# Ledger of designs, part 129: peptides against a protein of PDB entry 7RZF

Target 1, 358 residues: chain A of PDB entry 7RZF
Amino acid sequence: PFQEEHLKQLYKIVPIKDIRNLYVTFPIPDLQKYYKSNPGHYLGHLIGHEGPGSLLSELKSKGWVNTLVGGQKEGARGFMFFIINVDLTEEGLLHVEDIILHMFQYIQKLRAEGPQEWVFQECKDLNAVAFRFKDKERPRGYTSKIAGILHYYPLEEVLTAEYLLEEFRPDLIEMVLDKLRPENVRVAIVSKSFEGKTDRTEEWYGTQYKQEAIPDEVIKKWQNADLNGKFKLPTKNEFIPTNFEILPLEKEATPYPALIKDTAMSKLWFKQDDKFFLPKACLNFEFFSPFAYVDPLHCNMAYLYLELLKDSLNEYAYAAELAGLSYDLQNTIYGMYLSVKGYNDKQPILLKKIIEKM
Target 2, 358 residues: chain A of PDB entry 7RZF as posed
Amino acid sequence: PFQEEHLKQLYKIVPIKDIRNLYVTFPIPDLQKYYKSNPGHYLGHLIGHEGPGSLLSELKSKGWVNTLVGGQKEGARGFMFFIINVDLTEEGLLHVEDIILHMFQYIQKLRAEGPQEWVFQELKDLNAVAFRFKDKERPRGYTSKIAGILHYYPLEEVLTAEYLLEEFRPDLIEMVLDKLRPENVRVAIVSKSFEGKTDRTEEWYGTQYKQEAIPDEVIKKWQNADLNGKFKLPTKNEFIPTNFEILPLEKEATPYPALIKDTAMSKLWFKQDDKFFLPKANLNFEFFSPFAYVDPLHSNMAYLYLELLKDSLNEYAYAAELAGLSYDLQNTIYGMYLSVKGYNDKQPILLKKIIEKM

## One batch from the design tools (peptide; made by RFdiffusion4, then SolubleMPNN)

Design b2_p16_5_s3 (from b2_p16_5, 8 letters changed)
Fold by OpenDDE base, seed 3:
Structure b2_p16_5_s3 (fold): chain B 358 residues (1-358), chain A 16 residues (1-16)
Amino acid sequence: as target 1 above (358 residues)
Amino acid sequence: MKEIELSEEIEHIIFS
């Protein structure tokens, strides 16, 4: 376990690659025994959320962060780390203290709201989907992974332990949240901008870095992180599939798309899956407008329209992605193209959301 | 859940 002298440290690291990363790390207890509840996954799901009112959404709105990941990582024997990792913009590199303040404001919001059973249920459902449709790993990689996991799990649970959440443990969520405090923080900033400003060299790789104590005034600023009204818990993910029934292959199924509807305003082509037998569909829509490419003004208006439409749909993009749904919108010389892909069960919901924004 | 990408070099500094 890290002693107090190892906490409240800032590392400025020179990378080999031209990257800008921030790692906000917290030592936490070994949570391996709590795999059935996986409180670190619950917290990682919320902290790493990309929807409206999320930490990432706010940090992106300020132009400071491109991506954010939160989760637990294995450490040395007897402890783990909870890590919040962000990809920094050039501007974000100048605002690291404020970025971390926002992290603590979001963590404070999670404390104020308390553990949510519905969020746990969503994590459980998402993991169940991921497990059910897990790609067959290569036997060698799978064997090595199983061998590692056998040290932690009963043999009968080894296949499921990483995916199947079984127990909602609000007490464990609160316990981990209680470790996510400024007094327990270790911060690493990775940037080429620290080149020539370091005083230490890592022994194994020769990585240049500087280690500094975080000033007490900065720690206090983070400790006094107020509730930021911009932070909200995510809404329920309406796109999580629950029905995985595969429709039987029709007797007259064609190996090519068949025209099943032909009207003055629309043509519909359909091909049933005869190969993969997955509860997935690909919906492709081509919209034709005689006005789309008439002149430069109409082209620019069509482009602007799609950009605005995409922006208006961003609130659903992450929730859809988590649920194994995706959409694509593109301008064509004839009008617009829309694609909706993924699990078929909730595709109508996503399609309805798209149409309502059109 | 997106995996946290840490290079071995950075990991060693953070966890040492």
Scores: peptide ipSAE 0.299, ipTM 0.896, DockQ to the pose 0.471
Fold by OpenDDE base, seed 1:
Parts: sequence; C-alpha cells; structure tokens
Structure b2_p16_5_s3 (fold): chain B 358 residues (1-358), chain A 16 residues (1-16)
Amino acid sequence: as target 1 above (358 residues)
Amino acid sequence: MKEIELSEEIEHIIFS
C-alpha cells in the first residue's frame, strides 16, 4: 500500500505522442476476492456514465474534457487503483484543479445518494447480455482472455466471473467510495506543454516527468467539495434487452429481402436472418420529401433539422449504446435515412423515442 | 464500459 509520502502527488509527464490526458488515481484494497459483487464496476459505471447529469456531461459543457473513463485497475500485489481518466482539451489543461473539484463533487453526490440496488441490477443485466453474446461475436478475442483469467478464478467460475454479478454489497461500495478522497489522490497530467520543465527521467522508457506535492490549499479545496446540483444519478436504462428468443426460420424465407408491404405511401422489405441466428435486427428507413433538395435553402433547413434531431436524441444515445443498440441519421438527396441496429427486444422503444423527437 | 488506456510508460510512473 502507498504510504502517506506517496499520496497527494502531482506528476507532470511529457508524452511521445501529442496527447493531453489527466489521470486521477486512488489506491484501493485488492477487490479481486469480491468479483461477485464488483464494487469497482458499480462505481466505474456511474463515474464513467455519459448521460444527462453525469460528470462527463458537465465537463464537456465547459469545453474542458472530450472523453472520460472510470474504473479499477490491477496494481501491484495486494492493492488496486481506482482511476478516473479524461482526455483534456487545450482549455481543460488550464483547469485541471477545477476538473478534479468536479470529480470530487460527483463522488460526494454518490456518497449522499448511497448505494443503489437498481444500479447494481442494471450492471448485472448488462454484464449478463455481454456474457451471453461474447462468444458469438468475437471468437478470437475470447480464447486469449480466458487463459489469463484462469489464474484468478476457480475453473468452474472462470467463464462467468468477469460478467456474473451475484451479490449486492453496499458495504463494499461505501468502502471504495471512502478511498476516493483528496488525501488519497495521485494525479498525473500528460502533455507536451511540460517539455523542458521536467527534472526527472523514468528509468525504463526515458520518459521525462516532474513530481510535485499537491499544495495543502488545493487538497483542502477538494475536501470541501460541496454537492453540485448539476450532478444527478442516471435514469434506469430502458433499452436493456430481456427477451433473447430467436424465432424459427420461416419455410418461405427468402435469401434476399422480400417486398411484404406495397402502398402508395410506403414499401416494406423483410429478410429473416438465415446466417447468424442472433436476437438482433436492423431497421432501415428511407424518408422521401419533395422539399428536401428543391433549393439551397431547403437543403440547409433539412441539414439543420437533422442536426437538431441528433442533438435532441443525445440523452438516449449512451443508454442505447450500453444496451447494444445504435441508431444512425443521415441526410439523403431525397430526404432522410434512419437506421436502428442491435438487439431486437428494445428496438421498438428506441424507435418510439426517435419518432417522438421528429 | 470503456477500458482505461494507460501506456506502459505512464503506468510505470503512476504506479511506482
């Protein structure tokens, strides 16, 4: 475990590549034995959430951060790290202390709300979906991971251990949250802007860096992080599939899409899956408008409409993606194209949300 | 969930 002298440290690192990253790192106990409850996954899910009221949403709104990831990582023997990693904008590089303040405000919100069993259940359901279909989607990547995991889990549980959440342990969630404090922080900032301002060289790779103690005033600022009213827990993900039934192949199934509806206002083609046998579907819609490309003004209006529609759907995009759903919206010469792909069970819900915003 | 990407170089500095 890191001693007090290793905590509250700031590392300024010069990268080889032109990247700007922030790593906010917390030493935590080894959680491997708690894989059935996986409190680090619970916290990573919430801290790394991209929906409305998330940490990322606030940091993006300020123009400071592009991406955010939160989760546990294995450390040396007997401890782990919880890491919050962000991709910094040029402006974000100037506001690192404020970014970290917002991180602690979000963590404080998680403490105030306490562990939520419904969030755990959502993580469990998402992992169950991922497990059930992992083998079918990526055979090459699966075999190599299993070999590494055999060292950490009983043989009978190896296949499920990474994915199977079984036990809701609010005590362990609170225990990890208690380690996510300013007094337990190690901060690394990665930027070429530190070139020529370093005083140390890493032994193995020759990476130039500077190590500094974080000022007590800054630590105190983070310790006094209040509840920020902009931060909210995510809403329940309504897109998580629960029905995985595969319908039998129809006797009259065609190798190509068949026209099943032909009206003055619509044509519908259908093809049943005869190859993959997955509970997935692709819905493709082409909308034709005589006004879409009549003149440059109408073309621009159609473009702006689609951009506004995409923006209005952003609140669902992340939840849909987590649930294995995706949508695409494009302008076409004749109007608009919509595609919805992924697990078929909740596609009607996503499609309804899209239509309600149209 | 997105995995945390740490280069070996950065990992060695942060975790040493």
Scores: peptide ipSAE 0.314, ipTM 0.901, DockQ to the pose 0.484
Fold by OpenDDE base, seed 2:
Structure b2_p16_5_s3 (fold): chain B 358 residues (1-358), chain A 16 residues (1-16)
Amino acid sequence: as target 1 above (358 residues)
Amino acid sequence: MKEIELSEEIEHIIFS
């Protein structure tokens, strides 16, 4: 276990690759026995959320961060780490202290709102989807993985333990949140900008780094993180599939799309899946406008319209992605193309959201 | 869930 002397440390690390990463790490208790509640997954889902009011959304709006991941990682016996990892922009590298301040503001928001059972249920449902449609691993890899998992889980649960959430434990969520404090932080910044500014070499890999204590003033600044009104809990993900029924192949199913509707305003082609047998669909829409490409002005207006439409839909993009849905919008020489792909159950909801923004 | 990408080198520094 990390002693107090190991906390509040800053590591400046020189990478081999030209990368800029920030790792904000917190020692936490061993949570392996709590796999059925997985409080670290709950917190990772919220901290790593990419929707409106998320930590990433704010940091990205400032041009400091490209990507963000939050979650638990196994450490040595008796402890784990909770890690917030971000990909830094060049500007973000100059604002690491402020980035971490925003992390603590978001964590403070999570404390203020308290554990949400609906968020746990969402995580449970997402994991159930992921488990149900897990790709078949190669037998050798699968057996080795199972053997490793058997050290941690009962034999009967080995296949499901990584995915099944069963118990909402707000007490454990609060316990982990209580460990996510500035006084418990270990920060690593990875950048080539530290080349020639290091004084240590890692023994195993020869990685050059510098270790410094984080100044008490900086720790105090993070401890005094207020509630930032820009941070909000996500809304419920409306796109998570719950119906996985696969309709039987129709006797009249064609190997190619068949024209099933032909009107003055629309043509509809349909092909049933005869190969994958997944509860997935691809909806493709081509919109025709005689004005879309009549002249350069109309072309530019059509382009601008689509960019504005995409921007207006960005609020749904992450939630759709998490739920295994995607959409695409493109300009065509005749007008516009829309595609909606993924699990079919909630596609009508996503399609409705798109149409409402059009 | 996106996995945290840690190189072995960085992991050793952070966890030591």
Scores: peptide ipSAE 0.301, ipTM 0.896, DockQ to the pose 0.451
Fold by OpenDDE base, seed 5:
Structure b2_p16_5_s3 (fold): chain B 358 residues (1-358), chain A 16 residues (1-16)
Amino acid sequence: as target 1 above (358 residues)
Amino acid sequence: MKEIELSEEIEHIIFS
């Protein structure tokens, strides 16, 4: 376990690659024994959420961060780390203290709201979907992975232990949240801007870095993180599939798409899957407009329309992605193309959301 | 969930 002398440290690291990363790291207890409740996954799901009112959404709105990941990582024996990692913009590199303040504001929001069983249930459901449709790993890799997992899990649970959430443990969520405090923080900033400003060299890789104590004033600023009204818990993910029924192959199934509707305004082609047998579908829509690409003005208007439409749909993009749904919108020389792909169960919901924004 | 990608270099510094 890290002693007090190892906490409240700032590392300025020179990367080989031109990257700008921030790692906000918290020592936490070993959570391996709590795999059935996986409180670190719960917190990682919320802290790493990309929807409206998320930490990432706010930091992106400031122009400071491109991406954010939150989660637990294995450490040495007897402890783990909870890490919040962000990809920094050039501007974000100048606002690291404020970025971390926002992290603590979000963590404070999680404390104020308390553990939510419905969020746990969504994590459980998402993991169940991921497990059910896990691609067949290479036999050798799969066997080796199982052998490694046997050190941590009972034999009967080895196949499911990584995915199956069984127990909602609000006490463990609160316990981990209690470790996510400024007094328990280790911060690493990775940037080439620290070149020539370092005083240490890492022995294994020769990585140049500087280690500094975080000033007490900065720690106090983070400790006094208030509730930021911009932060909200995510809404329920309406795109999580629950029906995985595969319809029987029709007797008249064609090897190619068949024209099943032909009207003055529309043509519909259909092909049943005869190969993969997954509860997935691909919906492709091509819209034809006589006004598309008539002149540069109409082209620009069509482009702007799609950009606005994409922006208006961004609130659903992450939730859809988590649920194994995706959409694509493109301009074509004849108008617009829309594609919806993934699990078929909730595709109508996503399609309705798209149409409502059109 | 996206996994936290730490290079071994950074990992050694942060976890040492």
Scores: peptide ipSAE 0.296, ipTM 0.897, DockQ to the pose 0.475

Design b2_p16_5_s4 (from b2_p16_5, 8 letters changed)
Fold by OpenDDE base, seed 1:
Formats: C-alpha cells, structure tokens, sequence
Structure b2_p16_5_s4 (fold): chain B 358 residues (1-358), chain A 16 residues (1-16)
C-alpha cells in the first residue's frame, strides 16, 4: 500500500499528444481473489454510468467533461487502484477541484444508498451476455486475453472468471467505497497547458511533470461533500436480453428479402438469417411523408423534429448500448429512416420507446 | 465496462 506521503498528491503532467485528462486514483486492496463478486466492477458500472442522474450527466451539463470511465486497475503486488478518468474540456481544466467534488458527492450517494443486489444482477446478466457471444463476435480478441488471464484464475474457471459473477458481496462493495475517500486520493491532470511549468522529469519516458501536495483545505472541502440531489442511481435496464433462442430456418427461406406484407400504407420485407445464426435482428423502417421536403421550411422542420426526437431518446441510448442494442434515425428525401439493431429479444421494447416519443 | 486506457508515459508518472 502507498504510504501517507504518497497520498493527497497532485500531478500536473505534460502529454505528448494534445489531450486533456483527469485521473482520480485511489489505492485499494488486491481484489483478485474476489473475482466471483468483483466489487470493483460493480462500482465502475455505477460511477461510469452515463444515464440520467449519473456523474457524467452532471459534468457534461456543466460543459466540463466529455467522457468518463471508472474502474479498477492492477497495481503492484498486493494492491490495486480504483480510477476515475475523465476527458476534460478547456473549461473543465479550470474546474478540476469542483469536478472532483462532484465525484465525491456521487460516491457519497453510493454510500447512502448502499449496495444494491439488483445492480449486481444486471452486471451479472450483462457479463453473461458478453461471455456467451464473445467467441462468436470477435475471435481475434479472445485468444490473446486467455493467455494473460491464466495467471490469475484456476484453469477450470479461466474461461468464465472474467465474466462469471456468482456472489453478491455487499461487504466488499462497502470496503472499496471506504477506500474512495479524499484522504486516499492521488490526482493527475494531463494537459499541454503545463508546458514550461514543470520541475520534474520522469526517468523512462522523459515525461515532464510537477508534483504538489493537495492543500488540506481542498481535502476538507472534498471530505465535506454533501449529498447532491441531482445524483441518482440508474433505473433498471429493461433492454438486457434473456432469451437467446435461434429459430429454425424456414423451409421456404429466401436468400433475399421477401415481400410478406403489401398494403396501401405499408410494405414489409423479411429475410431470415441463413449465415450467422445469432439471436440478433435488424429492423429498418422508412417513413414517407409528402410534406418532408416540399420546401426549405418543411425540410428544416423535419430536421428539427428529428433532432428533438433524438434528444428525447438520449435517456435510453446508454442502457440500450449496454444491452447490445442500437438505433439510428436519419432524415431522408422522402421522410425519415429508423433502424434498430442488436439482440432481438428486447428490440420490441426499444422500438416501443422510440414510437412513444414520435 | 470500458477499460481505462492510460498511455505508458502517463502511467509511469501516476503509479510510480
């Protein structure tokens, strides 16, 4: 574990690339033995969540952060790090102290709510989906990871260990949360704006940096982080697939889409998958409106409508993506195009949500 | 869960 002298430190680092990043890091115990419960994954899922009431949503609303990732990383033998990493805007670079305050407010919210078994179950289900289809979707990435994982897991469990959540351990979640405190923080700010303002050089790469102690006043400010009413736990992800049944090929299956419905108001084409044999589907809808592109005003109104529709669907976008669903909305010369792709099981739910916003 | 990608040059400063 890091000694007290290594805690409450601020690093200002000059990057080679023109990037602005913040790394808020916490030394934590080695959690490798707890892979069946994976408390770091649970916390990373919540801290890195992008839905309404998330940390990222608040930081984006202020224009300070573009992206946020939270999770555990391996350290030296006997300890790990929990890291919250954000991509900073130019404005965000000026508000790092406030960004970190919001991080601690969110962490305080997690403490107040306590460990949620339903969140663990969602993580378990998502990992099970990822495991089940990993080999089928990306064969090249799977083989290289197994070799590295063999060092950490029993041979019998190596194939499943990264994905198989089996044990809900609220005690371990609370233990990790107890390490996510201002007194245990190491902060790194990465920006070219620190060029010429550094006093140290890293030995291996020649990286220029400055190291400073975080003032006690700032630490106290973060320690006194109140509950922020804007932060909420995510809602249950209704898009997680549970049925993976592959329907048998129909005897009359055509290699091309067949017209299965023809009416005055709609035509429907269908093609069964005869190649991939995955529990996935693609739904494509073309909507025709005689008014869509009659004149520039109607074109602009159609564009504005689609932008508003997309904005209204943002609350579902992240949950859908996590569940392996995606949607696309585009203006066409004749109206609007909608596509829904991914696991077929919950596509009707996503489609219904889209239609309800139309 | 997205893997935290840190460049080696930055990693050596933060975790040294």
Amino acid sequence: as target 1 above (358 residues)
Amino acid sequence: MEEIEISEEIEHVIFS
Scores: peptide ipSAE 0.411, ipTM 0.922, DockQ to the pose 0.485
Fold by OpenDDE base, seed 5:
Structure b2_p16_5_s4 (fold): chain B 358 residues (1-358), chain A 16 residues (1-16)
Amino acid sequence: as target 1 above (358 residues)
Amino acid sequence: MEEIEISEEIEHVIFS
């Protein structure tokens, strides 16, 4: 376990690749024994959320961060790390202290709201979907993985332990949140901008870095992180599939899409899946407009319209993705193209959201 | 959840 001397440290690291990353790390207890509740996953889900009112949404709005990941990582024996990792913009590199302040503001929001059983249930449901439709791993790799997991889990649970959440443990969530404090932080900033400004070399890889103590003033600033009113818990993910029924193959199933509706305003083709037998569908819509691409003005208007539509749908994009749904919107020479793909159960909900924004 | 991928070169500095 890290001693006090290892905490409140700042590492400035020179990467080999041209990357700008921030790692905010917290030593936490070993959570392996709590795999049935997985409090680290709960917190990672919220901290790493990309929806409206999320940490990432706010940091993106500032132009400081491109991506954000939160979660637990295995450490040495007897402890783990909780890590918040962000991809920094050039501007974000200048605002690291403020970025971390926002992280602590979000963590403070999580403390204020307390553990939410519905969020746990959502994580459980998402994991159940992921488990149910896990791609077939190569047999050799799968066997080796199982053998490794047997060291951590009972034989009966080995297949499900990584995915199956069974116990809502608000006490453990609070315990982990209590470790996510400025006094327990280790910060690493990774940027080529530190080249020639380092004084240490890592032994194994020759990585150049500088280590500094974080000033007490900065720690206090983070400790006094207030509630930022821009941060909100996510709304319930309405796109998580619950029905996985595969409809029987119709007797008249065609090997190719069949025209099932032909009207003056619409044509509809349908093909039932006869190969994969998954509770998934692909909905493809081509919209034709006589005004599409008639001149540069109409082209630009069509482009702008689609960009605005995409922007208006961004609030659903992450929730849809988590639930195994995706959509695509493209301009075509005749108008626009819309595709909705993934689990069929909640596709009508996503499609309705898209249409309501059109 | 995306797994936090840290390059080994960086990992050794952060977690040493």
Scores: peptide ipSAE 0.396, ipTM 0.917, DockQ to the pose 0.512
Fold by OpenDDE base, seed 2:
Structure b2_p16_5_s4 (fold): chain B 358 residues (1-358), chain A 16 residues (1-16)
Amino acid sequence: as target 1 above (358 residues)
Amino acid sequence: MEEIEISEEIEHVIFS
């Protein structure tokens, strides 16, 4: 276990690759026995959320961060780490202290709102989807992975242990949140900009780094992180599939799309899946406008319209992606193309949201 | 949940 002397440390690390990363790490108790509640996954889902009012959304808006991941990692025996990892922009590298301040503001928001059972249920449902449709791993790799898991889980649960959420434990969520404090932080900044500014070499890989104590004034600044009104809990993800029924193949199913509707305003082609047998669909819409490509002005207007439409839909993009849905919008010489792909159950909801923004 | 990918060379510094 990390002692007090190992906390409040800053590592400046020179990478081999040209990368800029920030790792904000917190020692936490061993949560392996709590795999059925997985409080680290709950917190990782919220801290790593990309929707409106998320930590990433704010950090992106400032131009400091490109990507953010939050989650737990195994440590040595008897403890784990909770890690917040961000990909830093060049500007973000100059604002690491402020980035971490925003992290603590978001964590403070999570404390203020308290554990939410609906968020746990969302995580449970997402994991169930991921488990149900997990690609078959290679047998050798799968066997090795199972053998490792058998050390920690009952034999009957080994296959599901990574995905199984069964118990909402708000007490454990609060316990982990209580460990996510400035006094318990280890910070690593990874950048080539530290080349020639390091004084230590790691023994195993020869990685050059500098280790410094984080100043008490900086720790106090993070401890005094107030609620930031820009941070909000995510809304419920409306796109998570719950119905996975696969309709039987029709006797008249054609190997090619059949024209099932032909009107003055629309043509509809349909092909049933005869190959994958997944509860997925692909909806493709081509919109024709006689004005789309008449002249350069109309072309530019059509382009701008589509960019504005995409921007207006950005609030749904992450939630759709998490739920295994995607959409694509493209300009064509005849007008516009829309594609909606993924699990069929909630596609009508996403399609409705798109149409409402059109 | 996206797995936090940390290169081994960086991991040894952070968790040493």
Scores: peptide ipSAE 0.399, ipTM 0.918, DockQ to the pose 0.473
Fold by OpenDDE base, seed 3:
Structure b2_p16_5_s4 (fold): chain B 358 residues (1-358), chain A 16 residues (1-16)
Amino acid sequence: as target 1 above (358 residues)
Amino acid sequence: MEEIEISEEIEHVIFS
């Protein structure tokens, strides 16, 4: 375990690649024995959430962060780390203290709301989907991974232990949240902007870095992180599939799309999957408008309309992606193209949301 | 859960 002297440290690191990253790290107990509840995954899901009222949404709105990942990482000597990693903008590099303040405000929001069983259930359901449709790993990689996992899990559970959540443990969630405090923080900022401003060299890789103590005033500022009213728990993910039934192949199934509906306003083509037998569908819509490309003004209006539509749908994009659904919207010379792909069960819900915004 | 990819060079500084 890191001693007190290793806490409240700031590392300024020069990368080989042109990257700007922030790592906010917290030493936590070894949670491997709690794999059935996986409190680190629960917290990573919320902290790394990209929906409205999320940490990332707020940091993006300020132009400071591009991406955010939260989760646990294995450590040496019977401890783990909880890590919040962000990709920094050039502006974000100047606002690291404020970014971390927002992280602690979000963590404080999680403390105030307490553990939510419905969030755990969503994590469980998402993991079950991921497990059910896990691509066959290459035998060598799979064998090596299993061999590593056998040290931590009973043989019977090795195949499922990484994916199957079984136990809601609010006590363990609270225990991990209690470790996510400013007094326990280790901060690393990775940027080429620190080149020539470092005073240490790492012995193994020759990485140039500077280590500084975080000022007590900054720690206190983070300790006094108030509830930020912009932070909200995510809404329930309505796109998580629950029905994985595969419809039988029709006797008259054609190898090519067949025209199944022809009207004055619409044509519908259908092809059943005859190869993969997955509970997935691809819905493709082409909308035709005589006005879409009639002149530059209409073309620009159609472009702006689609950009506004995309923006209005961003609230669903992440939840859909987590649930294995995606959509695409494009301007065409004839009008607009819409694609909805993924698990078929909740596609009608996503399609309805898109249509309601159109 | 997206796997946090940290380069070995950076990882060694942070976790050493």
Scores: peptide ipSAE 0.395, ipTM 0.916, DockQ to the pose 0.485

